# Designs tried in a protein design run: peptides against a protein of PDB entry 5TUV. Part 83

Target 1, 107 residues: chain A of PDB entry 5TUV
Amino acid sequence: KEVIDRLRYLKAEIEDLELKERELDQQKLWLQQSIKNVMDDSINNRFSYVTHEDICNCFNGDTLLAIQAPSGTQLEVPIPEMGQNGQKKYQINLKSHSGPIHVLLIN
Target 2, 107 residues: chain B of PDB entry 5TUV
Amino acid sequence: AQECQNLEVERQRRLERIKQKQSQLQELILQQIAFKNLVQRNRHAEQQASRPPPPNSVIHLPFIIVNTSKKTVIDCSISNDKFEYLFNFDNTFEIHDDIEVLKRMGM

## One batch from the design tools (peptide; made by RFdiffusion4, then SolubleMPNN)

Design b2_p16_7_s2 (from b2_p16_7, 6 letters changed)
Fold by OpenDDE base, seed 3:
Structure b2_p16_7_s2 (fold): chain B 107 residues (1-107), chain C 107 residues (1-107), chain A 16 residues (1-16)
Amino acid sequence: as target 1 above (107 residues)
Amino acid sequence: as target 2 above (107 residues)
Amino acid sequence: QLAKRYKLSYLGLIPL
């Protein structure tokens, strides 16, 4: 009886959790779409930028590259492997389909 | 019983997923707020300056920041169609997205 | 391991 009751309880709880998870999934989708809409707005898009100063304030002491690319641009970072010259290859591959990629050296 | 144990494992797994999803939703909300704050800041700044910033002085979203040592040699290759970029580094680097930058900016 | 792949978006880097 105890086991049966426990089973019933667990099954019921799992069903409730399933509902909760689906609710959260829907909320996520809604919010994601909302964000896209906000950022795609012409006025917001016009002002959607940071400055060199902003970046410098966030990082210090190193070389900083800012890479701006269209939404949807693919970024690939291969696992470092030994190159033909015996040096490890540290790489970033970018592929844009909708526009140019802009690179700025911050410092 | 074994069945109870299995369901308890499942319950726990779902609880963890729900927790993660709740956290992700919160992050999305904060991201949207940060973006709105950024836009507001920039609008105000441009109003005060009575002009937009120079094109090369700002970094539009979306972007990434690559952080590497000042000693790192960076080579960039661009495809003929300018859609593909290959960055080669002779040392390690870090990548930060615009969301992280906005967080660091306190937006 | 496999190469890390991402997509730039308004939601930041999204793993692919």
Scores: peptide ipSAE 0.555, ipTM 0.903, DockQ to the pose 0.835
Fold by OpenDDE base, seed 2:
Formats: sequence, C-alpha cells, structure tokens
Structure b2_p16_7_s2 (fold): chain B 107 residues (1-107), chain C 107 residues (1-107), chain A 16 residues (1-16)
Amino acid sequence: as target 1 above (107 residues)
Amino acid sequence: as target 2 above (107 residues)
Amino acid sequence: QLAKRYKLSYLGLIPL
C-alpha cells in the first residue's frame, strides 16, 4: 500500500516535471526568436557595435583580432596537428554564405 | 522498492535538467538586456558626438575576438569574395564571442 | 579527435 502510493506520487510528479520542462523549452525558443527580432530591428542593428576601446578594456597584453561576420558563418578550429615541418598547426577557418567577413586588428 | 528508486532517480534527473534550463533562460534574458544596453549606450554616444563613428572604428555584431600572444605570427588567406578566411597561427589562441565581450563590458 | 566547429549567431558561438 505504501509502496503503491509512493509509486503513484512519483509518477504524477514526473509527469508534472515533464510539462514544466516542455514549458521551459518553449520559453527558450521564444526568447531566442525575440533576441533575433530585436537584433534584426533596423534601429538596433544600426547601433549594434562595440568600439576598439571596448575591446581593449576587456583584454590586455595580447594581439587582438576582431572578426565580424554575418550570422550563420561557420567557424572551424582544427585539432592542432603536426605539420610537415614538425610545427603544430593552429588554424581558424571561417566560411560565410551570406556576406563578406571583416577583420580588424585592435592592437 | 526498486521501481520507486528508479523513479526517484528519474525525478532527480528531471529536476536537475529543469534547473539547468532555468539558468540558461536567465542567461538569454541577460544577453538581451546587455544588447539593449549596448544599443542605448551607442545611441547616446552618437547623439553627444553629433556623428556616427567611422565605419572601420567599430565592430558590428555578431563578431568574435581572437586573442593571442604578441609574439604569435598570424597569416591570413582570404578568398576573392572575402567569404572565406584561413588564419594560421604559430602558437595557441583564444576565441571569445560577442556575448562574452558584452559581459566583460558590464552591459 | 574532431575539429571544433561553431556557428556565429545572435546567441554567440554555437557549437556544431
């Protein structure tokens, strides 16, 4: 009796949790779409930038490259492997399908 | 009973996933707020300056920041249409997305 | 090991 009641309770709770999880998944989807809409807004898009100063304030002491690329651009970072000369290859491959990529040297 | 134990494990797993999803949702909310704050800042700054920034002085979203040592040699190969970039580094690098930058900026 | 692949988006870098 007690075990049966516990089983029933747990099953009911799991069902409620499943509903909650689905609700959160939907909320995430809506929020992601909302962010996209906000960023695609003409006025927001016009002002959606950071300055060189902003970047310099966030990082110090190193070479900084700022790479602006269209949304959807693919970034590939191969696993460092030894080249023919025995040097490890550190690479970044970028491929855009919707527009040019722009690179700025910050410092 | 064993069945109760199995359901309790499942219950706990679902609770943890829900917690994680709640956290992720909060993160997205904060990202949206940060973006709006960025836009507001830039609008205000341009109003005060009575001019937009020069095109090559700002980094438009979305972007990434590549951080590497000052000693790192960077080679870049660019396609004719600038849709493909290949970066070669002789040493390690770090990549930071625009979301992280906005966080570091305190937006 | 597989190369790390990402997609740029308004949600930052998304692992692929």
Scores: peptide ipSAE 0.555, ipTM 0.903, DockQ to the pose 0.823
Fold by OpenDDE base, seed 4:
Structure b2_p16_7_s2 (fold): chain B 107 residues (1-107), chain C 107 residues (1-107), chain A 16 residues (1-16)
Amino acid sequence: as target 1 above (107 residues)
Amino acid sequence: as target 2 above (107 residues)
Amino acid sequence: QLAKRYKLSYLGLIPL
């Protein structure tokens, strides 16, 4: 009897959890679309930038490259390989399909 | 007993997924808020200055930040169409997206 | 380590 009751309870709870999970999935989709719409707005887009000062305040003591690229740009970081000079090669490959990539040195 | 245990395991898995989804949703909300705050800040700043910032003084979204040692040698190769970039580093680097930057900015 | 691939989006870097 106790086991049966526990099973019934667990099954009911799992059903509720399934509903909750679906609700969260829908909310995520809605919010993602909302964010996209907000960012695509012409006025918001005009003001969607950070300054050199902003970046410098976030990072200290290093060489900083700011790379602005269109949405959809692909970024690849290959496995480091030994170069011809015996030095490991660390690389970043960028491929844009919709517009130019802009690089700024921040210091 | 075994069935009960199986359902308890499933219940726990679902609870963990829900928790993860809730966290992801919260992050999306924060991202949207951060972006809106950024836009508001910039709009206000430009209103106060009565002019937009110089073109090369800002980094437009979306962007990434590459952080590396000051001693790191960086080479950049650009394709003819300027849509492909290859960065070579003689040492390790870190990559941060604009979302992380906005977080660090306290937006 | 494996090669890492990402896509820039309105949601930041998305792993591929």
Scores: peptide ipSAE 0.609, ipTM 0.911, DockQ to the pose 0.775
Fold by OpenDDE base, seed 1:
Structure b2_p16_7_s2 (fold): chain B 107 residues (1-107), chain C 107 residues (1-107), chain A 16 residues (1-16)
Amino acid sequence: as target 1 above (107 residues)
Amino acid sequence: as target 2 above (107 residues)
Amino acid sequence: QLAKRYKLSYLGLIPL
């Protein structure tokens, strides 16, 4: 009696949750595409930048490198390992497939 | 019953996934708003200055910020076409993406 | 033990 009713309730609820999850998945996909479209717009793209001052206000007292690269650029940070000279290797590897990479020293 | 318990576990798992997806969706919305605010700010600033900023004074999206000690020695190897970069550091560093920077800027 | 890999995108750094 009660077990059967509980089973029916749970199955119905799970079905509703499945619908909700699919709705959210579609919304996410739509929003991701919307963001890309907005950022690729010629006018928006022209003004899609930050200044040195902006960066300096976000960080204090360190060496700051700004690395601008095309969307899709691959970034690799190897696990620090001992080099041949006995020093730890701290590295960043960048690979772009669609355009040049630009580096700016902020401070 | 065991079947009820199994369905309750599944129900809870789905609820948690939905919650996570809702949060992720909200973050994407905020990112889009931040970007639009950035564009609006820059458009207004250039209108007031009656000129665009110098090319090397701004960082175009998408970008990353590398933060390290002022004492850190940085070596960089660049390919001829500037599609590949290899950075070597003699000490640790931090990486921040443009999304984080926009958040810190209050966009 | 594995290198951290990312893709730069309009959505920030995306882990690979």
Scores: peptide ipSAE 0.516, ipTM 0.902, DockQ to the pose 0.819

Design b2_p16_7_s3 (from b2_p16_7, 5 letters changed)
Fold by OpenDDE base, seed 5:
Parts: structure tokens; C-alpha cells; sequence
Structure b2_p16_7_s3 (fold): chain B 107 residues (1-107), chain C 107 residues (1-107), chain A 16 residues (1-16)
């Protein structure tokens, strides 16, 4: 009797939580689309950049590569493995499907 | 009862997911705000300078930053269409996305 | 350990 009532209560609560979760999912989707729209706006797009100075201010004096690529570009970082020469291989693979990739050496 | 316990676990799982999704949503909101702030900054800067920045002085979104030691040797192989890049490093590196950069910039 | 794969997007890097 008490257990049955508890079960009913829990089931009802879980249903409410499910609704809340779906609501959040929809909000996320909406916001993601909103961000895309905002960034694709002609005026915003014109000003959607950072400067070399900005990057330098964000990081210390190491070598900095800025890689600009279209949205959707795939980035792969293989597991470092020992090469034939006995040195570990550190790699980045980039593949764009919609436009060229631009690389800038910042410092 | 075991069934009651199972539902309690499920409830807790859903609560945690909801919390995570709420956090992710807030992050997206902040990202959008940061972008808008970036745009406003750049617009204002160009107005003050009465000119756009030099072409090779800016990095357009989206981008990533690769940070590595000054001693790191970087080899890059590029496809003819510049759609594919292969970077080889003789040492470790760090990757940062544009969102992180905007955060570091205080946007 | 697996290779890390990402996709550039309007929302930064997205794990794949």
C-alpha cells in the first residue's frame, strides 16, 4: 500500500522530469540556431574576428598557430605513438569540406 | 521494494542530467553574449580608427589556437585545395578553441 | 586511449 503509493509518486515525478529535460533540449537547439543566425548576420560576420594582439594577450610567449577554418571542419588528434625513428608522433589532422583552411603563425 | 529503489536511481539520474543541461544552456548563453561583445568591440575599434584592420592581422571565427613550445618543430603538409592539413610536431601541443579565447579576452 | 576527434563549429570545438 505504502510502496504502491511511493511508486506512483516516483513515476509521476519522473514524467515531470522528462518534460523538463525535453524542454531544455529544445531550448538548447533554439539557442544553437540563434547563435548560428547571429554569427551569419552580415554585419556580425564582418566583425567576427580577433586580432593577433588578442591571441598574444591570451597566451604566453610560446609558438601560436591560429587555424581558421569553415564550420564543420574535422579535427583529429591521433594518439601519440612511437614512430619508426623512435620518436613519438604528435599530429593534427584537419579536413575541411566547405572551404580552405587558413593558418597564421602568431609568434 | 526493489522497484522503488530502481525508480529512485532513475530519478536521481534524470536530475543530474537536467542539472548538466542547465549548465550547458547557460554556457551557450554566455557564448552568444561573448560573441556580441566581440562584435561591438570591433565595430567601435574600427570606428575609432576610421579603417578596418589590416587583412593579415585578424583571425576570423571559427578558429582554433595551437600552442606549443618555441622549440617545437612543426611540419605541415597541405593539400592542393587547402582543404586538408597535416601537422607534425616533434613535441606536445595544446589546442584551444575560439570560445576559450573569447573567455580569456574577457568578452 | 582513443584518438581525439573534433568538429569546428559556431560553438567552438565539438567532440565527435
Amino acid sequence: as target 1 above (107 residues)
Amino acid sequence: as target 2 above (107 residues)
Amino acid sequence: QLAKKYQLSYLGLIPL
Scores: peptide ipSAE 0.591, ipTM 0.911, DockQ to the pose 0.781
Fold by OpenDDE base, seed 3:
Structure b2_p16_7_s3 (fold): chain B 107 residues (1-107), chain C 107 residues (1-107), chain A 16 residues (1-16)
Amino acid sequence: as target 1 above (107 residues)
Amino acid sequence: as target 2 above (107 residues)
Amino acid sequence: QLAKKYQLSYLGLIPL
C-alpha cells in the first residue's frame, strides 16, 4: 500500500517535471532568438563594441589578445602535445566561414 | 522497493536539469540586458563626441579575449584570406568570451 | 583532458 502510493506519487511528479522542463526549453529558444534579433539589428550592430580601455579594466598585467570574428567562427583548443623541441604545444585554431578574423593586441 | 528507488533517482535527475535550465535562462536575460546597456553607452558616447571611434580602437562583438603571461611567446599563422588563424603559445593561456567581458564591465 | 571546440556566437562561446 505504501509502496504503491509512493510509486503513484513519483510518477505523477515526474510527469509534472517533464512539462516544466519542456516549458523551460521553449523559453530558452525564445530568448535565444530574441537575442539574435536584437544583435542583428543594424543600429545595435553598429554600436556592439567594447574599447581597449574596457578590456584593460577587466584584466590585469598580462598580454591580452582580442580576437573578433564573425558569428559562427569555430574555435578549437587541442590537447597540449609535446612539440619537436620538447616544448608543449599550446594552440588556438580559428576558422571563419563568413568573414575575416581580426586580432588586436590590447597591451 | 527497487522501482521506487529508481524513480527517486530519475526525479532527482530531472530536478537538477530543471534547476540548471532555470539558471541558464536567467543568464540569457542578463546577457540581453548587458548588450542593450552596452549599445546605449556607446550611442551616448558617440553622440557626445560627435564622431565614431577609430576603427582599430574598438572590438566588435562577437569576440574572445586571450590572456597569457607577458613572458609567453605567441606565434600566429594566418591564411591569405584571414579566415583561418593558428596561434601557438609556449605557455598556458586563458580564453574569455564577450559575455564574460560584459559581466566584468558591469553592463 | 579532451580537446575543446567552440563556436563564436551572439550567445558567447558555444561548446561543440
Scores: peptide ipSAE 0.584, ipTM 0.906, DockQ to the pose 0.803
Fold by OpenDDE base, seed 1:
Structure b2_p16_7_s3 (fold): chain B 107 residues (1-107), chain C 107 residues (1-107), chain A 16 residues (1-16)
Amino acid sequence: as target 1 above (107 residues)
Amino acid sequence: as target 2 above (107 residues)
Amino acid sequence: QLAKKYQLSYLGLIPL
């Protein structure tokens, strides 16, 4: 009796949770599309930038490279390995599919 | 009963997923707000200056920031179309995305 | 240490 009641309760709750999860999935999808739309807007796109000062205020004391690339650009950081000359190789690989990559030295 | 236990495990699993999805949704909302704040700031700044900033003085989204020691030697290989970049460092580096920058800026 | 792969999205890096 108690087991049957508990089973019914749990099944009903799981059904409710499934509905909630689907709702959240839909909300995320719509929000992601909203972000794309907002950023692709001509006016917003025109003003979608930060300044050298902004970056310098966020970081200090080191060399800063700013790398601007189109959405969808792939970034790979391989495991540091010993090179042929016995030096460790630290690398960043970038590949864009839709436009050029721009690099700026901040400091 | 074993069936009750199985359903309770499933229930807990779904609850945790829902919690994670709620958190992710919140982050997306905050990101969109930060972007809108950035746009508003830049619009105001350009209105006050009565001109846009110089092209090479700003970093357009999306971007990443690479931070390394001032002593680090950086080599860069670029494809002809600038779609592919290979960076070589003789020391370690840190990568920060534009979201982190916006957060540090207080957007 | 592990190799890291990312994709630039509209906002932020997405792990691949």
Scores: peptide ipSAE 0.580, ipTM 0.911, DockQ to the pose 0.722
Fold by OpenDDE base, seed 4:
Structure b2_p16_7_s3 (fold): chain B 107 residues (1-107), chain C 107 residues (1-107), chain A 16 residues (1-16)
Amino acid sequence: as target 1 above (107 residues)
Amino acid sequence: as target 2 above (107 residues)
Amino acid sequence: QLAKKYQLSYLGLIPL
């Protein structure tokens, strides 16, 4: 009797959880689209930037490169390998499909 | 008893997935809020200054920040169409996206 | 370390 009741309870709860999970999935999709729409808005796009000061305040003591690229740009960081000169090669590969990539050195 | 145990395991798995999805959703919400705050800040700043910032003084979204030692030698190769970039580093580096930067900025 | 691939987006870096 207790086992049967527990089974019924668990099954009902799992069903509720399934509904909740689907709800969250839909909310995520909605929010992702909302973010894209907000970012694509002409006014928002005009003001969607950070300053050199902003970056400097976030990071200290190192060389900072700011790389601005269009949405959809692909970035690849290959496994470091030994170079011809015996030095490990650390690389970043960027490929844009829709526009130019802009690089700034932040001091 | 075994069936109950199986369902309890399933329930727990679903609860964990839901928790993860809730966390992801919250992060998206915070991202949107951060972006809106950024836009608002910049709009206000430009209104106060009565002019936009110089073009090379700002970094437009989306962007990444590459952080490396001051001693790191950086070489950059650019394709003819300027759509492909290859960065070579003689040492390790860190990459941070614009979302992380906005978080660090307190947006 | 493993090779990593990402895509820039309005949602930040998205692993590929």
Scores: peptide ipSAE 0.575, ipTM 0.905, DockQ to the pose 0.771

Design b2_p16_7_s4 (from b2_p16_7, 7 letters changed)
Fold by OpenDDE base, seed 5:
Structure b2_p16_7_s4 (fold): chain B 107 residues (1-107), chain C 107 residues (1-107), chain A 16 residues (1-16)
Amino acid sequence: as target 1 above (107 residues)
Amino acid sequence: as target 2 above (107 residues)
Amino acid sequence: QLAESYELSHLGLIPL
């Protein structure tokens, strides 16, 4: 009897949790679309940038590459492997489909 | 008995997922706020300067920052497709997206 | 060490 009651309770709770999770999923999708819309707005897009100073203030003592690319650009970082000279290869592959990639050396 | 245990595990798993999704939703909200703050900052700056920033002095969103040692040798090659870039590093590097940069900027 | 693939978006880097 107690086990049956516990099972019933758990099943009911899980059902409620499923509804809550779906609600959160929908909210996430809505917010993601909202962000895209805000960023794609012509006025906002005009001012959607950071400066070299901004980047320099965020990072110190390193070589910094800033890579600007269109949304949808694919970034691949393969597993480092040994090169022909015995040196490990560290690579970044970028593939854009909708526009040019712009690279800036910050420091 | 075993069914009860299974459902309890499932309940806990769902609760954790919900918690994670709530956190992710909060992060998205913060991202949107950060972006709006960035836009406002830039609009204000340009208004006071009475001019847009100099060309090539800004990095438009979306972007990534690649951070590596000053001693790291970086080679860049463009494949047959002009939209494809290959970066080679002789040492390790770190990648940061624009969202993280905005966070570091305090937006 | 694992290979990583991402898509650049308005939401930052999205794992693929």
Scores: peptide ipSAE 0.600, ipTM 0.907, DockQ to the pose 0.772
Fold by OpenDDE base, seed 1:
Structure b2_p16_7_s4 (fold): chain B 107 residues (1-107), chain C 107 residues (1-107), chain A 16 residues (1-16)
Amino acid sequence: as target 1 above (107 residues)
Amino acid sequence: as target 2 above (107 residues)
Amino acid sequence: QLAESYELSHLGLIPL
């Protein structure tokens, strides 16, 4: 009897948890879409930037490159390999499909 | 008894997933708030200055920051497709996205 | 030591 009661309880709880998980999944999707809508708004887009000072305040003492690219741009960082001249190659590959890429030297 | 144990394991698994999803939702909410705060800051700043910032003085979202040593040699090449960029470094680097930058800015 | 692939988005860098 105790085992049967425990089984019924656990099964009912798991069903409730399944509903909760689906609710959270739906909320995530709607929130992600909301973020995109807010950022794509014409007024918000106009003011969606940071300054050189902002970046310099976040980092210290190194060379900083700022790379701006459209949403959907693909970034590849391959495993470092030895070059033909014996130097290790450290690379970043960018592929945009919807607009230009802009590069700024910050520091 | 064994079935009870199996269901208890499943229950715990689902509870952990729910906890993770709740945390992810909170992160998304904070990202949206940070973005809205950034927009508000910039709107206010431009109102005070009575002009927009110079074009090359700001970095528009989305962007990434590449951080490397001051001694690192950086080469950039653009492919025949103007949407493709290749960066070569002679040393290691770090990449940070705009979300992390906004966090560091305290937005 | 690991190859990494990402996509830029409104949600930051998304691993691919």
Scores: peptide ipSAE 0.589, ipTM 0.907, DockQ to the pose 0.748
Fold by OpenDDE base, seed 3:
Structure b2_p16_7_s4 (fold): chain B 107 residues (1-107), chain C 107 residues (1-107), chain A 16 residues (1-16)
Amino acid sequence: as target 1 above (107 residues)
Amino acid sequence: as target 2 above (107 residues)
Amino acid sequence: QLAESYELSHLGLIPL
């Protein structure tokens, strides 16, 4: 029967897809760990930076703030709320747990 | 049959997830490549200059870029240990992470 | 719109 055959086919394919998904998950985990290892390497870490020129070449015309913080720093952007003076409050909250945060005005 | 339709929906769902995971994996690969290219660039540049760049002229990873209008008023509250920052803007802003910056740099 | 929360990492901003 066509329906029975289709069901069997679909079940088999779903099983194959599940295997593929697990494979991809594992690959992602390995790659993520690899990236961390590469970036944590002492030599790589020393040269892990961009210049003001680099940033200026990526953006134009506006005020640019560069915020450097340790890995693990929390960034929160709350929902804009109306202030007491009728002005919407746009905020960025940063919390580091392992080191200081550095802010640079690029332009 | 209803069961057949249900499995087809599930199949499609899994296919979409796999596609997304494949894309994410590719992005991670590109991130690692970009980072390695950045490190190589900086190493070569410092070798040519025979000195590291001034400390305040570079932005170390990880970082974010905040882009806002030149007319935007920015207020910042900083904790004593510089572990906590609160930015207030009187207008909207955009946030870009270092990964996006490296992409824009063509790394 | 919606409140956003992230963590800085070697993988860029990670949604929390």
Scores: peptide ipSAE 0.598, ipTM 0.907, DockQ to the pose 0.785
Fold by OpenDDE base, seed 4:
Structure b2_p16_7_s4 (fold): chain B 107 residues (1-107), chain C 107 residues (1-107), chain A 16 residues (1-16)
Amino acid sequence: as target 1 above (107 residues)
Amino acid sequence: as target 2 above (107 residues)
Amino acid sequence: QLAESYELSHLGLIPL
């Protein structure tokens, strides 16, 4: 019967898709680790930077801060709240665990 | 049949997840390529200049870019442990990571 | 707006 054949086909396809999804999951993990390894390489690390010009070419018209911090640094942006003077508090909280944080004013 | 319909829905859901994962993998590949291109660019530039760039002229990865209005008042506080940084803004801001910057740079 | 938390990594900002 056509319905039975369709069911059989769909079940088989779903099994194949399950395998494909697992394959992609493994590939993602591998690629993520590869990226970390490449970026942690001493030579690559030495040249892993952008210039002020690069940033200025990407953004215009506003004040730009560049914040460099070690991998693993935690960034928090709390919900804005009213301050004592009625001014809303817009905040960025940074927590580094392995090294200094550097702040550069671009423009 | 209801079972056939259920399986077709499941198949479509899995296909969509796979498509999303494939897209994510492509993004990771592009990140690697962008980083490679950045490193190559910088290596070539330093070779031509026969010197590294000035220390305060570059932003090392990883970093974030914060852009806000030129009228925004920005204050920065450092915690006693020197690992926590608090930025206060009197207006809204945008945050961009280094991956986005590399994309905007055309790397 | 909702509170946001991230981690800086070699993969960019990772939501926490």
Scores: peptide ipSAE 0.601, ipTM 0.907, DockQ to the pose 0.758

